# Peptides against a protein of PDB entry 5D63: the designs that were tried, part 58

Target 1, 292 residues: chain A of PDB entry 5D63
Amino acid sequence: SLRRGIYHIENAGVPSAIDLKDGSSSDGTPIVGWQFTPDTINWHQLWLAEPIPNVADTFTLCNLFSGTYMDLYNGSSEAGTAVNGWQGTAFTTNPHQLWTIKKSSDGTSYKIQNYGSKTFVDLVNGDSSDGAKIAGWTGTWDEGNPHQKWYFNRMSVSSAEAQAAIARNPHIHGTYRGYILDGEYLVLPNATFTQIWKDSGLPGSKWREQIYDCDDFAIAMKAAVGKWGADSWKANGFAIFCGVMLGVNKAGDAAHAYNFTLTKDHADIVFFEPQNGGYLNDIGYDSYMAFY

## One batch from the design tools (peptide; made by RFdiffusion4, then SolubleMPNN)

Design b2_p13_5_s4 (from b2_p13_5, 7 letters changed)
Fold by OpenDDE base, seed 4:
Structure b2_p13_5_s4 (fold): chain B 292 residues (1-292), chain A 13 residues (1-13)
Amino acid sequence: as target 1 above (292 residues)
Amino acid sequence: SFADEMHRQHVLS
């Protein structure tokens, strides 16, 4: 079953993703097919899937950028019914905004069925052009039509997944204590993470003994990422991944504060030195504390 | 704790 999380939803037939047009929060904003760039944020194309309690395989889909929800217009079962962004809530009972999401017959892609109408999210005519219509359309779960098959590329991790990634890392001290701050984290591409770092002013910040040293840099980076998240996205219920670690060197005579993020595949962590913007697999310290 | 000890020692750089 599909896990709660943030997804980039890509058509199985053509290189198009489900896009909220212009990221607009207006009711009735068209959801369309649009090209995307791998390893980038794809701002208008991220969707938070929130599972509905006690309704199997059923979710709301909140656009991260606009904070609005995928909505089948009037809940109509007519083929060609518009799918739009519309105001809503994560646990709505409005069947126009409830989507049953299950694996297609190919075992890799998903189909997205409106809970009420039982029609499927369809990239009309498989049109790969930007702005192509996405609509509710008749179909079956077993049908192989790629117009109604979607890859759900997970762009976030749960706190448990992050914890697991940390646990696998060889640079964790035996006394390690981790503190989880949130439940679900959007994982940024390094390029975006670096840009936030640059925009924070940290590259120009001067290290000063005690008054602005490693812990200040690390916390400033965390704060910058947090603010970036708040300023960038209208949806709630997730955070932006950026961790802070305290670590001790092998000799045990020095400690350091630094950041970390997750690798592209979300399986590992990579250390980030906020004093120079470097990504390292080994920062020279073993972490005895982290919060993220 | 180990963390407390590190902080008491002021070994953060």
Scores: peptide ipSAE 0.062, ipTM 0.816, DockQ to the pose 0.175; fails the geometry check
Fold by OpenDDE base, seed 2:
Structure b2_p13_5_s4 (fold): chain B 292 residues (1-292), chain A 13 residues (1-13)
Amino acid sequence: as target 1 above (292 residues)
Amino acid sequence: SFADEMHRQHVLS
């Protein structure tokens, strides 16, 4: 079953993603097909899927940018019914905003069925143009129509997944204690992570013994990422991944504070030195503590 | 703890 998380939802037939037009929070904002750039933040095209308890394979889909929800207009079962952004809540009972999401017959893509109408989210005519209509349309689970098949590319990790990534890293001290701060984390591309670092002012910050040293840099970076998240997204229920680690050197006579994020495949961590903006697979320390 | 000892020694730089 689909896990709770943030997804970039791409059509299986053409290079088009489910896009909330202009990222607008207005009720009735069209959801449309739109081009996307891989390995970037596609601002209007990220959706938080929240599973509905005790309703099998059923979710709300919250647009990360607008904080509004995917909504089938009037819950109509008519083919061509508009799919829009609309205000809502994660655990709504409104069937207009409840979507059953299950694997398609190809075993890789998903179909998105409105819970009430039983129609499917459809990229009308498979139109790859920006602004192409996305609508509810009749269909069946076993049909191979790519207009109704969607890849759910996971853009986030759960705390458990992050924990697992840390655990398999070779630069973790035997005494390691990790503290999970949130439940779900949007994982940023390095370019975005770096830009946040630049915008934070840290590149121009002066290292000063104890008064503004490694821990200050590391915490400042995390704070900057947190603020960036808060300022960038209207949806709730997730955080932006940016960890802080304390590590000890091999000699055991020095410790360092630094950051870390996840690799693109979310399977590993990469260390980030906030004092110089560098990414390293080995920062020269073994972590004995982290919070993220 | 190990962490506490590290902090006590002010070894963070």
Scores: peptide ipSAE 0.063, ipTM 0.812, DockQ to the pose 0.174
Fold by OpenDDE base, seed 1:
Structure b2_p13_5_s4 (fold): chain B 292 residues (1-292), chain A 13 residues (1-13)
Amino acid sequence: as target 1 above (292 residues)
Amino acid sequence: SFADEMHRQHVLS
C-alpha cells in the first residue's frame, strides 16, 4: 500500500509529471502533464498523499505548492473529464477529491482511480508536451495502458524512517536522545539545502566565542529551512527536513552543534556543517542529542 | 550520562 508522503508523480510511458498549472491555487486550475528535472525541486509537481482512515488505499492528493487538491470535475465518470486543482481538506468526504491508488499490473507503477467515478487519471494520448491534458478516463486495474500508469517517486520521509536512518549511523553516541518534531519531512536535494544556507546569510556570519558559535549556526540553519518551507509551500501537514545535533568527540574533550539531512535514497543521514556549508559522512563527533 | 557530563564540562564551541 502507498504510504503517506510527498510524491513526484511521473507517467510510466513518457517523461511527464502531474503538474498543477502555474501552481495556481484557483479552483479549477488545470492539472496537466509537464516535463520535469530530476534531482530538483519540481515546484508545481509535488503532491502530499494523505490516506483516508478506514477506506482502503484511498487518499487525497494535495498540491504542495498551491495547497489545493486534485479534483475530478463534478465527479463525472465520462472519459475526458477534467482533473483540476480545487480547494479541499485532507480528510474530505467529497468523492471528487478521493483517489484510490494501487499498484498497476506491472507491479511498479500505480494507477489513480477516482473513488466515486471509478475512472482513472489519464495522460490523454500519452502526450509528452507541456500542458498536456490530464483527465478522468475509463479503465481497469489490470490494463497495461501507460497513459494511466504512474510512478510515485517518494520525496519525503516519515519521522520513523528518519529515526531509522539516524539509528543505523555509526556516529551516534550510546547516550543518544532524539526528539521528533514532525511526522513527515520533505527531503531536499543538497543543492536546494545549500541554497537555503546561502540565502540565510550564514556564509557571511562570523563565529564569535559563545555569543555566536556552533549552536547558533546550527539553530540558524534549522530556522532558515523552516522559514523557507513556510514561505515556499501552501500545503500543511509536513515539514522540511533539517536536523540539529549535539555531539561529543571521541576524546570526550569537545562538544559541537551541527546539522544533518538525509541522503538521496533516504536511507542514511549526512552531516552538514553550517559554519562552512560542508557535507560530511563523519563530522568528528558522536551525537548525544538531536531534534528534527 | 557520559555525553551529558561531557556537555556540562565542555561548552559547545
Scores: peptide ipSAE 0.068, ipTM 0.820, DockQ to the pose 0.198
Fold by OpenDDE base, seed 3:
Structure b2_p13_5_s4 (fold): chain B 292 residues (1-292), chain A 13 residues (1-13)
Amino acid sequence: as target 1 above (292 residues)
Amino acid sequence: SFADEMHRQHVLS
């Protein structure tokens, strides 16, 4: 079953993703097929899938950028019915905004069925052009039409997944205590993480004994990422991943504060030194405390 | 713990 999370949703037949046109929050904004760039944010193409309690395999899909929800126009079962962004809530009872999402017959892609109409999200004619129509269309769960098959590329991790990634890292002290601050985290590409670091002013900040040293840099980076998240996205119910660690060196005669994020595959962590913007697999310290 | 003791003995640099 599909887990709660943020997804980039890509057509199984052509290199096109589900895109909210212009990222607009206006009711009735078209959802369209659009090209994407791998390993980038793809601002208008991220969707938070929120599972509906006690309704099997059924979700709302909130556009991360606009904060609006995927909506089948008038809930119509007619082939070609528009799929749009529309105001809503995560746990709505409106069948226009409820989507049953299950594996297709190929076992890799998903199909997205409107809960009420029982029609499927369809990239009309498999059109790969920017702005191609996405509509509700008749179909079945078992047919192989690629117009109605979608890959769900997970762009976020749960707190449990983040915890597991930390636990696998060899640079964690035996006395480690971790503190989870949120439930779901958007994981940023390093390029975006670095840009936030640059925009924070930290590259121009001077290390000063005690008054502005490693802990100040690390906390400033986390604050910058948090502010970036708040300023960039209208959806709620998730955070931006950026951790803070305290660590001790092998000799036990020095301690350091630093940041960390997750690798591209979300399986491991990578350390980030906010004093110079470097990414390291080994920062020279074993973490005894983290919060993220 | 060892880490806690070390943290008390050494300021973060």
Scores: peptide ipSAE 0.061, ipTM 0.812, DockQ to the pose 0.195

Design b2_p13_6_s1 (from b2_p13_6, 7 letters changed)
Fold by OpenDDE base, seed 4:
Structure b2_p13_6_s1 (fold): chain B 292 residues (1-292), chain A 13 residues (1-13)
Amino acid sequence: as target 1 above (292 residues)
Amino acid sequence: SEVDQVDALLASQ
């Protein structure tokens, strides 16, 4: 089954993603097909899938940017019914906003069926143009039509997945204690992570003994990421991944505070030095404490 | 504690 998480949802037939037009929070805002850029945020194209308790394979889909939900207009079963953003809640009982999401017959892509109407989210005519209509359309689970098949590319990790990535890293001290602060984390591309670092003013910050040293830089970076998250997204129920670590070197005669994020495949961590903006696989320290 | 000793080393980094 599909896990709770943030997804970039891409058509299986053409290089288009499910996009909330202009990221608008207005009721009735069209959801459309739109081009995307790999390894970027794709702001209006991220969807938080929240599983509905006791309803198999059924979710709400919250647009991360607008905080509104994917909504089949009037819940109509007519082919060509508009799919829009609309105000809602994660655990709504409104069948216009409930979507059964299961694997298609190809075993890789998913189909998105409205719970009430039993119609499917369809990129009308497989149109690859920006602003192409997405609508409810008649279909079946076994049909091979790529207009109704979608790849769900996971853009977030659970706290458990993050914990697992940390646990397999060779630069963790035997005394390591980790503290999990949230449940689900949007993982940023390095370019975005770096931009937040730049915008924080840290590149121009002066290291000063004790008063503004490694721990201040590391905490300031985490605070900057947290603020960026709060200022950028209207959806709730997730955080932006940015960890803080304290580490000791092999000789035991030096310690350091630094940041870390996840690699593109979410399987490993990469260290980030907030004093210079560098990404490192080995920062020269073994972590004895982290919070993220 | 061992951790307490390590924490003191942060002051130089």
Scores: peptide ipSAE 0.130, ipTM 0.760, DockQ to the pose 0.715
Fold by OpenDDE base, seed 5:
Structure b2_p13_6_s1 (fold): chain B 292 residues (1-292), chain A 13 residues (1-13)
Amino acid sequence: as target 1 above (292 residues)
Amino acid sequence: SEVDQVDALLASQ
């Protein structure tokens, strides 16, 4: 089954993603097909899938940017019915905003069925142009029509997944203790993470003994990411991944505070030095404490 | 304590 998380949803037939037009939070904003850039944030094309308790394979889909929900207009079963952004809640009972999401017959893509109408989210005519219509359309679970097949590329990790990624890293001290702050984390591309770092004013910030040293840099970076998240997204129920670590070197004669994020495949962590903006697989320290 | 020693090490980084 599809896990709770943030997804970039791409058509199986053409290089088009499910896009909330202009990221608008207005009721009735069209959801359309739109081009995307791999390894970027794709602002209007991120969707938080929230599983509905006791309803198998059924979710609401909240646009991360607008905070509005994928909505089948009037819940109509007619082919060509508009799919729009609309105000809602994560655990709504409104069948216009409830989507059954299950694997297609190819075993890799998903189909998105409206819970009430039983029609499917369809990229009309497989149109790859920006602004192409996405609508409810008749179909079946076993059909091979790529207009109704979608890849769900997970852009977030659960706290458990983050914990597991940390645990298998070779640069974790035997005394390590981690503190989990949230449940689900949007993982940023390094380019975005770096841009937040640049915008924070940390580049060129003066290191000063104790008064503004490694821990201040690391905490300032985490605070910058947190603020960026709050300022950028209207949806709730997730955080932006940015960890802080304290580590000791092998000799035991030096300690350091630094940041970390996850690799693109979410399987490993990568260390980030907020004093110079560098990414390292080995920062020269073994972590004895983290919070994220 | 070991913790105190580690904390002291952070002060120089």
Scores: peptide ipSAE 0.122, ipTM 0.758, DockQ to the pose 0.677
Fold by OpenDDE base, seed 1:
Structure b2_p13_6_s1 (fold): chain B 292 residues (1-292), chain A 13 residues (1-13)
Amino acid sequence: as target 1 above (292 residues)
Amino acid sequence: SEVDQVDALLASQ
């Protein structure tokens, strides 16, 4: 079954993603096919899938940018019915905003069926142009029409997945204690993470003994990422991944505070030095404490 | 404690 998380949803037939036009929060904003750039923040194309308790394989889809929900207009079963952004809630009972998401017959892509109408999210005519119509359309779970097949590329991790990634890392001290602050985390590309670091002013910040040293840099980076998240996205129920670690060196005669994020495949952590903006697989310290 | 000793070392970085 599809896990709760943030997804970039890409058509199986053409290089188009499900896009909320202009990221608008207005009711009735068209959801359209649009081009995307891999390994970047595709601002209007990220969707938080929230599973509905006691309804198998059924979700709401919240646009991360607008905070509005994927909505089948009037819940109509007519082929060509508009799919739009509309105000809603994560655990709504409105069948216009409930989507059953299961694997297609090819075992790799998903189909997105409206819970009420039983029609499927369709990239009309497989049109790859920006602004191409996405609509509810008749179909079945087993047919192979790529207009109704979607790859769900997960852009987030759960706290449990982050915890597992940390546990696999060799640079963890035997006394390690981790503190999980949130439940689901958008994982940023390094380029975006670095840009936040640049915009924070940290590259121009001066190290000063105790008054502005490693812990201040690390906390300032986390605060900058938190603010970036709050300022950038209208959806709730997720955080932006940016960890803080305290570590001790092998000799036990030095300690350091630093950041960490996840690798592209979400399987491992990578250390980030907020004093110079460097990414390292080994920062020279074993973490005895983290919060993220 | 060991933790206290480690925390004190943060001042050097």
Scores: peptide ipSAE 0.130, ipTM 0.760, DockQ to the pose 0.705
Fold by OpenDDE base, seed 3:
Structure b2_p13_6_s1 (fold): chain B 292 residues (1-292), chain A 13 residues (1-13)
Amino acid sequence: as target 1 above (292 residues)
Amino acid sequence: SEVDQVDALLASQ
């Protein structure tokens, strides 16, 4: 079954993603097909899937940017019914905003069925143009029509997945203690992570003994990412991944504070040095403490 | 403890 998380939802037939037009929070904002750029944030095209308790394979889909929800207009079962952004809540009982999401017959893509109408989210005519209509359309679970098949590219990790990635890393000290701060984390591309670092002013910050040293840089980076998250997204129930670590070197005669994020495949962590903006697989320290 | 010893080293970095 589909896990709770943030997804980039891509059509199985053409290189088009489910996009909330202009990222608008207005009720009735069209959800449309739109081009995307791999390995970028794709601002209006991220959806938080929240599983509904005790309703099998059923979710709300919250647009990360607008904080509004995928909504089948009037819950109509007519083919061609508009799918829009609309105000809602994660655990709504409104069937206009409840979506049963299960694997298609190909075993890789998903179909998105409205809980009430039993129609499917359809990229009308498989149109790859920016702004192409997405609508509710008649279908079945076993049909092969790519207009109704979607890849769910997971853009987030759970705290458990992050914990597992850390545990696999060879640069963890035997005394390591991790502290999990949130439940679900949007994982940023390095380019975005770096841009936040640049915008924070840290590149121009001067290292000063004790008064503004490694711990200050690392905490400032985490604070910058936190603020960026709060300022950028209207949806709730997730955080932006940015960790802080304290580590000791192999000789045990030096310690350092630094950041870390997850690799593109979410399987590993990569260290980030906030004093110079570098990404490293080995920062020269073994972590004895982290919070993220 | 080992951790306590490490904490003292942060001041140099």
Scores: peptide ipSAE 0.123, ipTM 0.757, DockQ to the pose 0.763

Design b2_p13_6_s2 (from b2_p13_6, 7 letters changed)
Fold by OpenDDE base, seed 4:
Structure b2_p13_6_s2 (fold): chain B 292 residues (1-292), chain A 13 residues (1-13)
Amino acid sequence: as target 1 above (292 residues)
Amino acid sequence: SEVDEVDALLASQ
């Protein structure tokens, strides 16, 4: 089954993603097909899938940017019914906003069926143009039509997945204690992570003994990421991944505070030095404490 | 504790 998480949802037939037009929070805002850029945020194209308790394979889909939900207009079963953003809640009982999401017959892509109407989210005519209509359309689970098949590319990790990535890293001290602060984390591309670092003013910050040293830089970076998250997204129920670590070197005669994020495949961590903006696989320290 | 001793080393980094 599809896990709770943030997804970039891409058509299986053409290089288009499910996009909330202009990221608008207005009721009735069209959801459309739109081009995307790999390894970027794709701001209006991220969807938080929240599983509905006791309803198999059924979710709400919250647009991360607008905080509104994917909505089949009037819940109509007519082919060509508009799919829009609309105000809602994660655990709504409104069948216009409930979507059964299961694997298609190809075993890789998913189909998105409206719970009430039993119609499917369809990129009309497989149109690859920006602003192409997405609508409810008649279909079946076994049909091979790529207009109704979608790849769900996971853009977030659970706290458990993050914990697992940390646990397999060779630069963790035997005394390591980790503290999990949230449940689900949007993982940023390095370019975005770096931009937040730049915008924070940290590149121009002066290291000063004790008063503004490694721990201040590391905490300031985490605070900057947290603020960026709060200022950028209207959806709730997730955080932006940015960890803080304290580490000791092999000789045991030096310690350091630094940041870390996840690699593109979410399987490993990469260390980030907030004093210079560098990404490192080995920062020269073994972590004895982290919070993220 | 061992960790407490390590924490003092942060002051130089």
Scores: peptide ipSAE 0.125, ipTM 0.767, DockQ to the pose 0.738
Fold by OpenDDE base, seed 1:
Structure b2_p13_6_s2 (fold): chain B 292 residues (1-292), chain A 13 residues (1-13)
Amino acid sequence: as target 1 above (292 residues)
Amino acid sequence: SEVDEVDALLASQ
């Protein structure tokens, strides 16, 4: 079954993603096919899938940018019915905003069926142009039509997945204790993470003994990422991944505070030095405490 | 404690 998380949803037939036009929060904003750039923040194309309790394989889809929900207009079963952004809630009972998402017959892509109408999210005519119509359309689960097949590329991790990634890392001290602050985390590309670091002013910040040293840099980076998240996205129920660690060196005669994020495949952590913006697989310290 | 000793070392970084 599809896990709760943030997804970039890409058509199986053409290089188009499900896009909320202009990221608008207005009711009735068209959801359209649009081009995307891999390994970047595709601002209007990220969707938080929230599973509905006691309804198998059924979700709401919240646009991360607008905070509005994927909505089948009037819940109509007519082929060509508009799919739009509309105000809603994560656990709504409105069948216009409930989507059953299961594997297609090919075992790799998903189909997105409206819970009420039983029609499927369709990239009309497989049109790869920006602004191409996405609509509800008749179909079946076993059809091979790529217009109704979607790859769900997960852009987030759960706290448990982050915890597992940390546990696999060799640079963890025997006394390690982690503190989980949130439940689901959008994982940023390094380029975006670095840009937040640049925009924070940290590259121009001066190290000063105790008054502005490693812990201040690490916490300032965490705060900058948090603010970036709050300022950038209208959806709730997720955080932006940016960890803080305290570590001790092998000799036990030095300690350091630093950041960490996840690798592209979400399987491992990578350390980030907020004093110079460097990414390292080994920062020279073993973490005895983290919060993220 | 060991933790207290480690924390004191943060001032150097």
Scores: peptide ipSAE 0.126, ipTM 0.768, DockQ to the pose 0.707
Fold by OpenDDE base, seed 3:
Structure b2_p13_6_s2 (fold): chain B 292 residues (1-292), chain A 13 residues (1-13)
Amino acid sequence: as target 1 above (292 residues)
Amino acid sequence: SEVDEVDALLASQ
């Protein structure tokens, strides 16, 4: 079954993603097909899937940017019914905003069925143009029509997945203690992570003994990412991944504070040095403490 | 503890 998380939802037939037009929070904002750029944030095209308790394979889909929800207009079962952004809540009982999401017959893509109408989210005519209509359309679970098949590219990790990635890393001290701060984390591309670092002013910050040293840089980076998250997204129930570590070197005669994020495949962590903006697989320290 | 000893080293980095 589909896990709770943030997804980029891509059509199985053409290179088009489910996009909330202009990222608008207005009720009735069209959800449309739109081009995307791989390995970028794709601002209006991220959806938080929240599983509904005790309703098998059923979710709300919250647009990360607008904080509004995928909504089948009037819950109509007519083919061509508009799918829009609309105000809602994660655990709504409104069937206009409840979506049963299960694997298609190909075993890789998903189909998105409205819980009430039993129609499917359809990229009308498989139109790959920007602004192409997405609508509710008649279908079945076993049909092969790519207009109704979607890849769910997971853009987030759970705290458990992050914990597992850390545990696999060879640069963890035997005394390591991790502290998990949130439940679900949007994982940023390095380019975005770096841009936040640049915008924080840290590149121009001067290292000063004790008064503004490694711990200050690392905490400032985490604070900058936190603020960026709060300022950028209207949806709730997730955080932006940015960790802080304290580590000791192999000789045990030096310690350092630094950041870390996850690799593109979410399987590993990569260290980030906030004093110079570098990404490293080995920062020269083994972590004895982290919070993220 | 080992951790306590390491914490003192942060001041130099």
Scores: peptide ipSAE 0.118, ipTM 0.764, DockQ to the pose 0.759
Fold by OpenDDE base, seed 5:
Structure b2_p13_6_s2 (fold): chain B 292 residues (1-292), chain A 13 residues (1-13)
Amino acid sequence: as target 1 above (292 residues)
Amino acid sequence: SEVDEVDALLASQ
């Protein structure tokens, strides 16, 4: 089954993603097909899938940017019915906003069925142009029509997944203690993470003994990411991944505070030095404490 | 304690 998380949803037939037009929070904003850039944030094309308790394979889909929900207009079963952004809640009972999401017959893509109408989210005519219509359309679970097949590329990790990624890293001290702050984390591309770092004013910030040293840099970076998240997204129920670590070197004669994020495949962590903006697989320290 | 000793090392980084 599809896990709770943030997804970039791409058509199986053409290089088009499910896009909330202009990221608008207005009721009735069209959801459309739109081009995307790999390894970027794709602002209007991120969707938080929230599983509905006791309803198998059924979710609400909240646009991360607008905080509005994917909505089948009037819940109509007619082919060509508009799919729009609309105000809602994560655990709504409104069948216009409930989507059954299951694997297609190809075993890799998903189909998105409206819970009430039983029609499917369809990229009309497989149109790859920006602004192409996405609508409810008749179909079946076993059909091979790529207009109704979608890849769900997970852009977030659970706290458990983050914990597992940390645990298998070779640069973790035997005394390590981790503190999990949230449940689900949007993982940023390094380019975005770096841009937040640049915008924070940390580049060129003066290191000063104790008064503004490694821990201040690391905490300032985490605070900058947190603020960026709050300022950028209207949806709730997730955080932006940015960890802080304290580590000790092999000799035991130096300790350091630094940041970390996850690799693109979410399987490993990568260390980030907030004093110079560098990414390292080995920062020269073994972590004895983290919070994220 | 060992923890206290490690924490003190942060002062130079």
Scores: peptide ipSAE 0.134, ipTM 0.773, DockQ to the pose 0.713

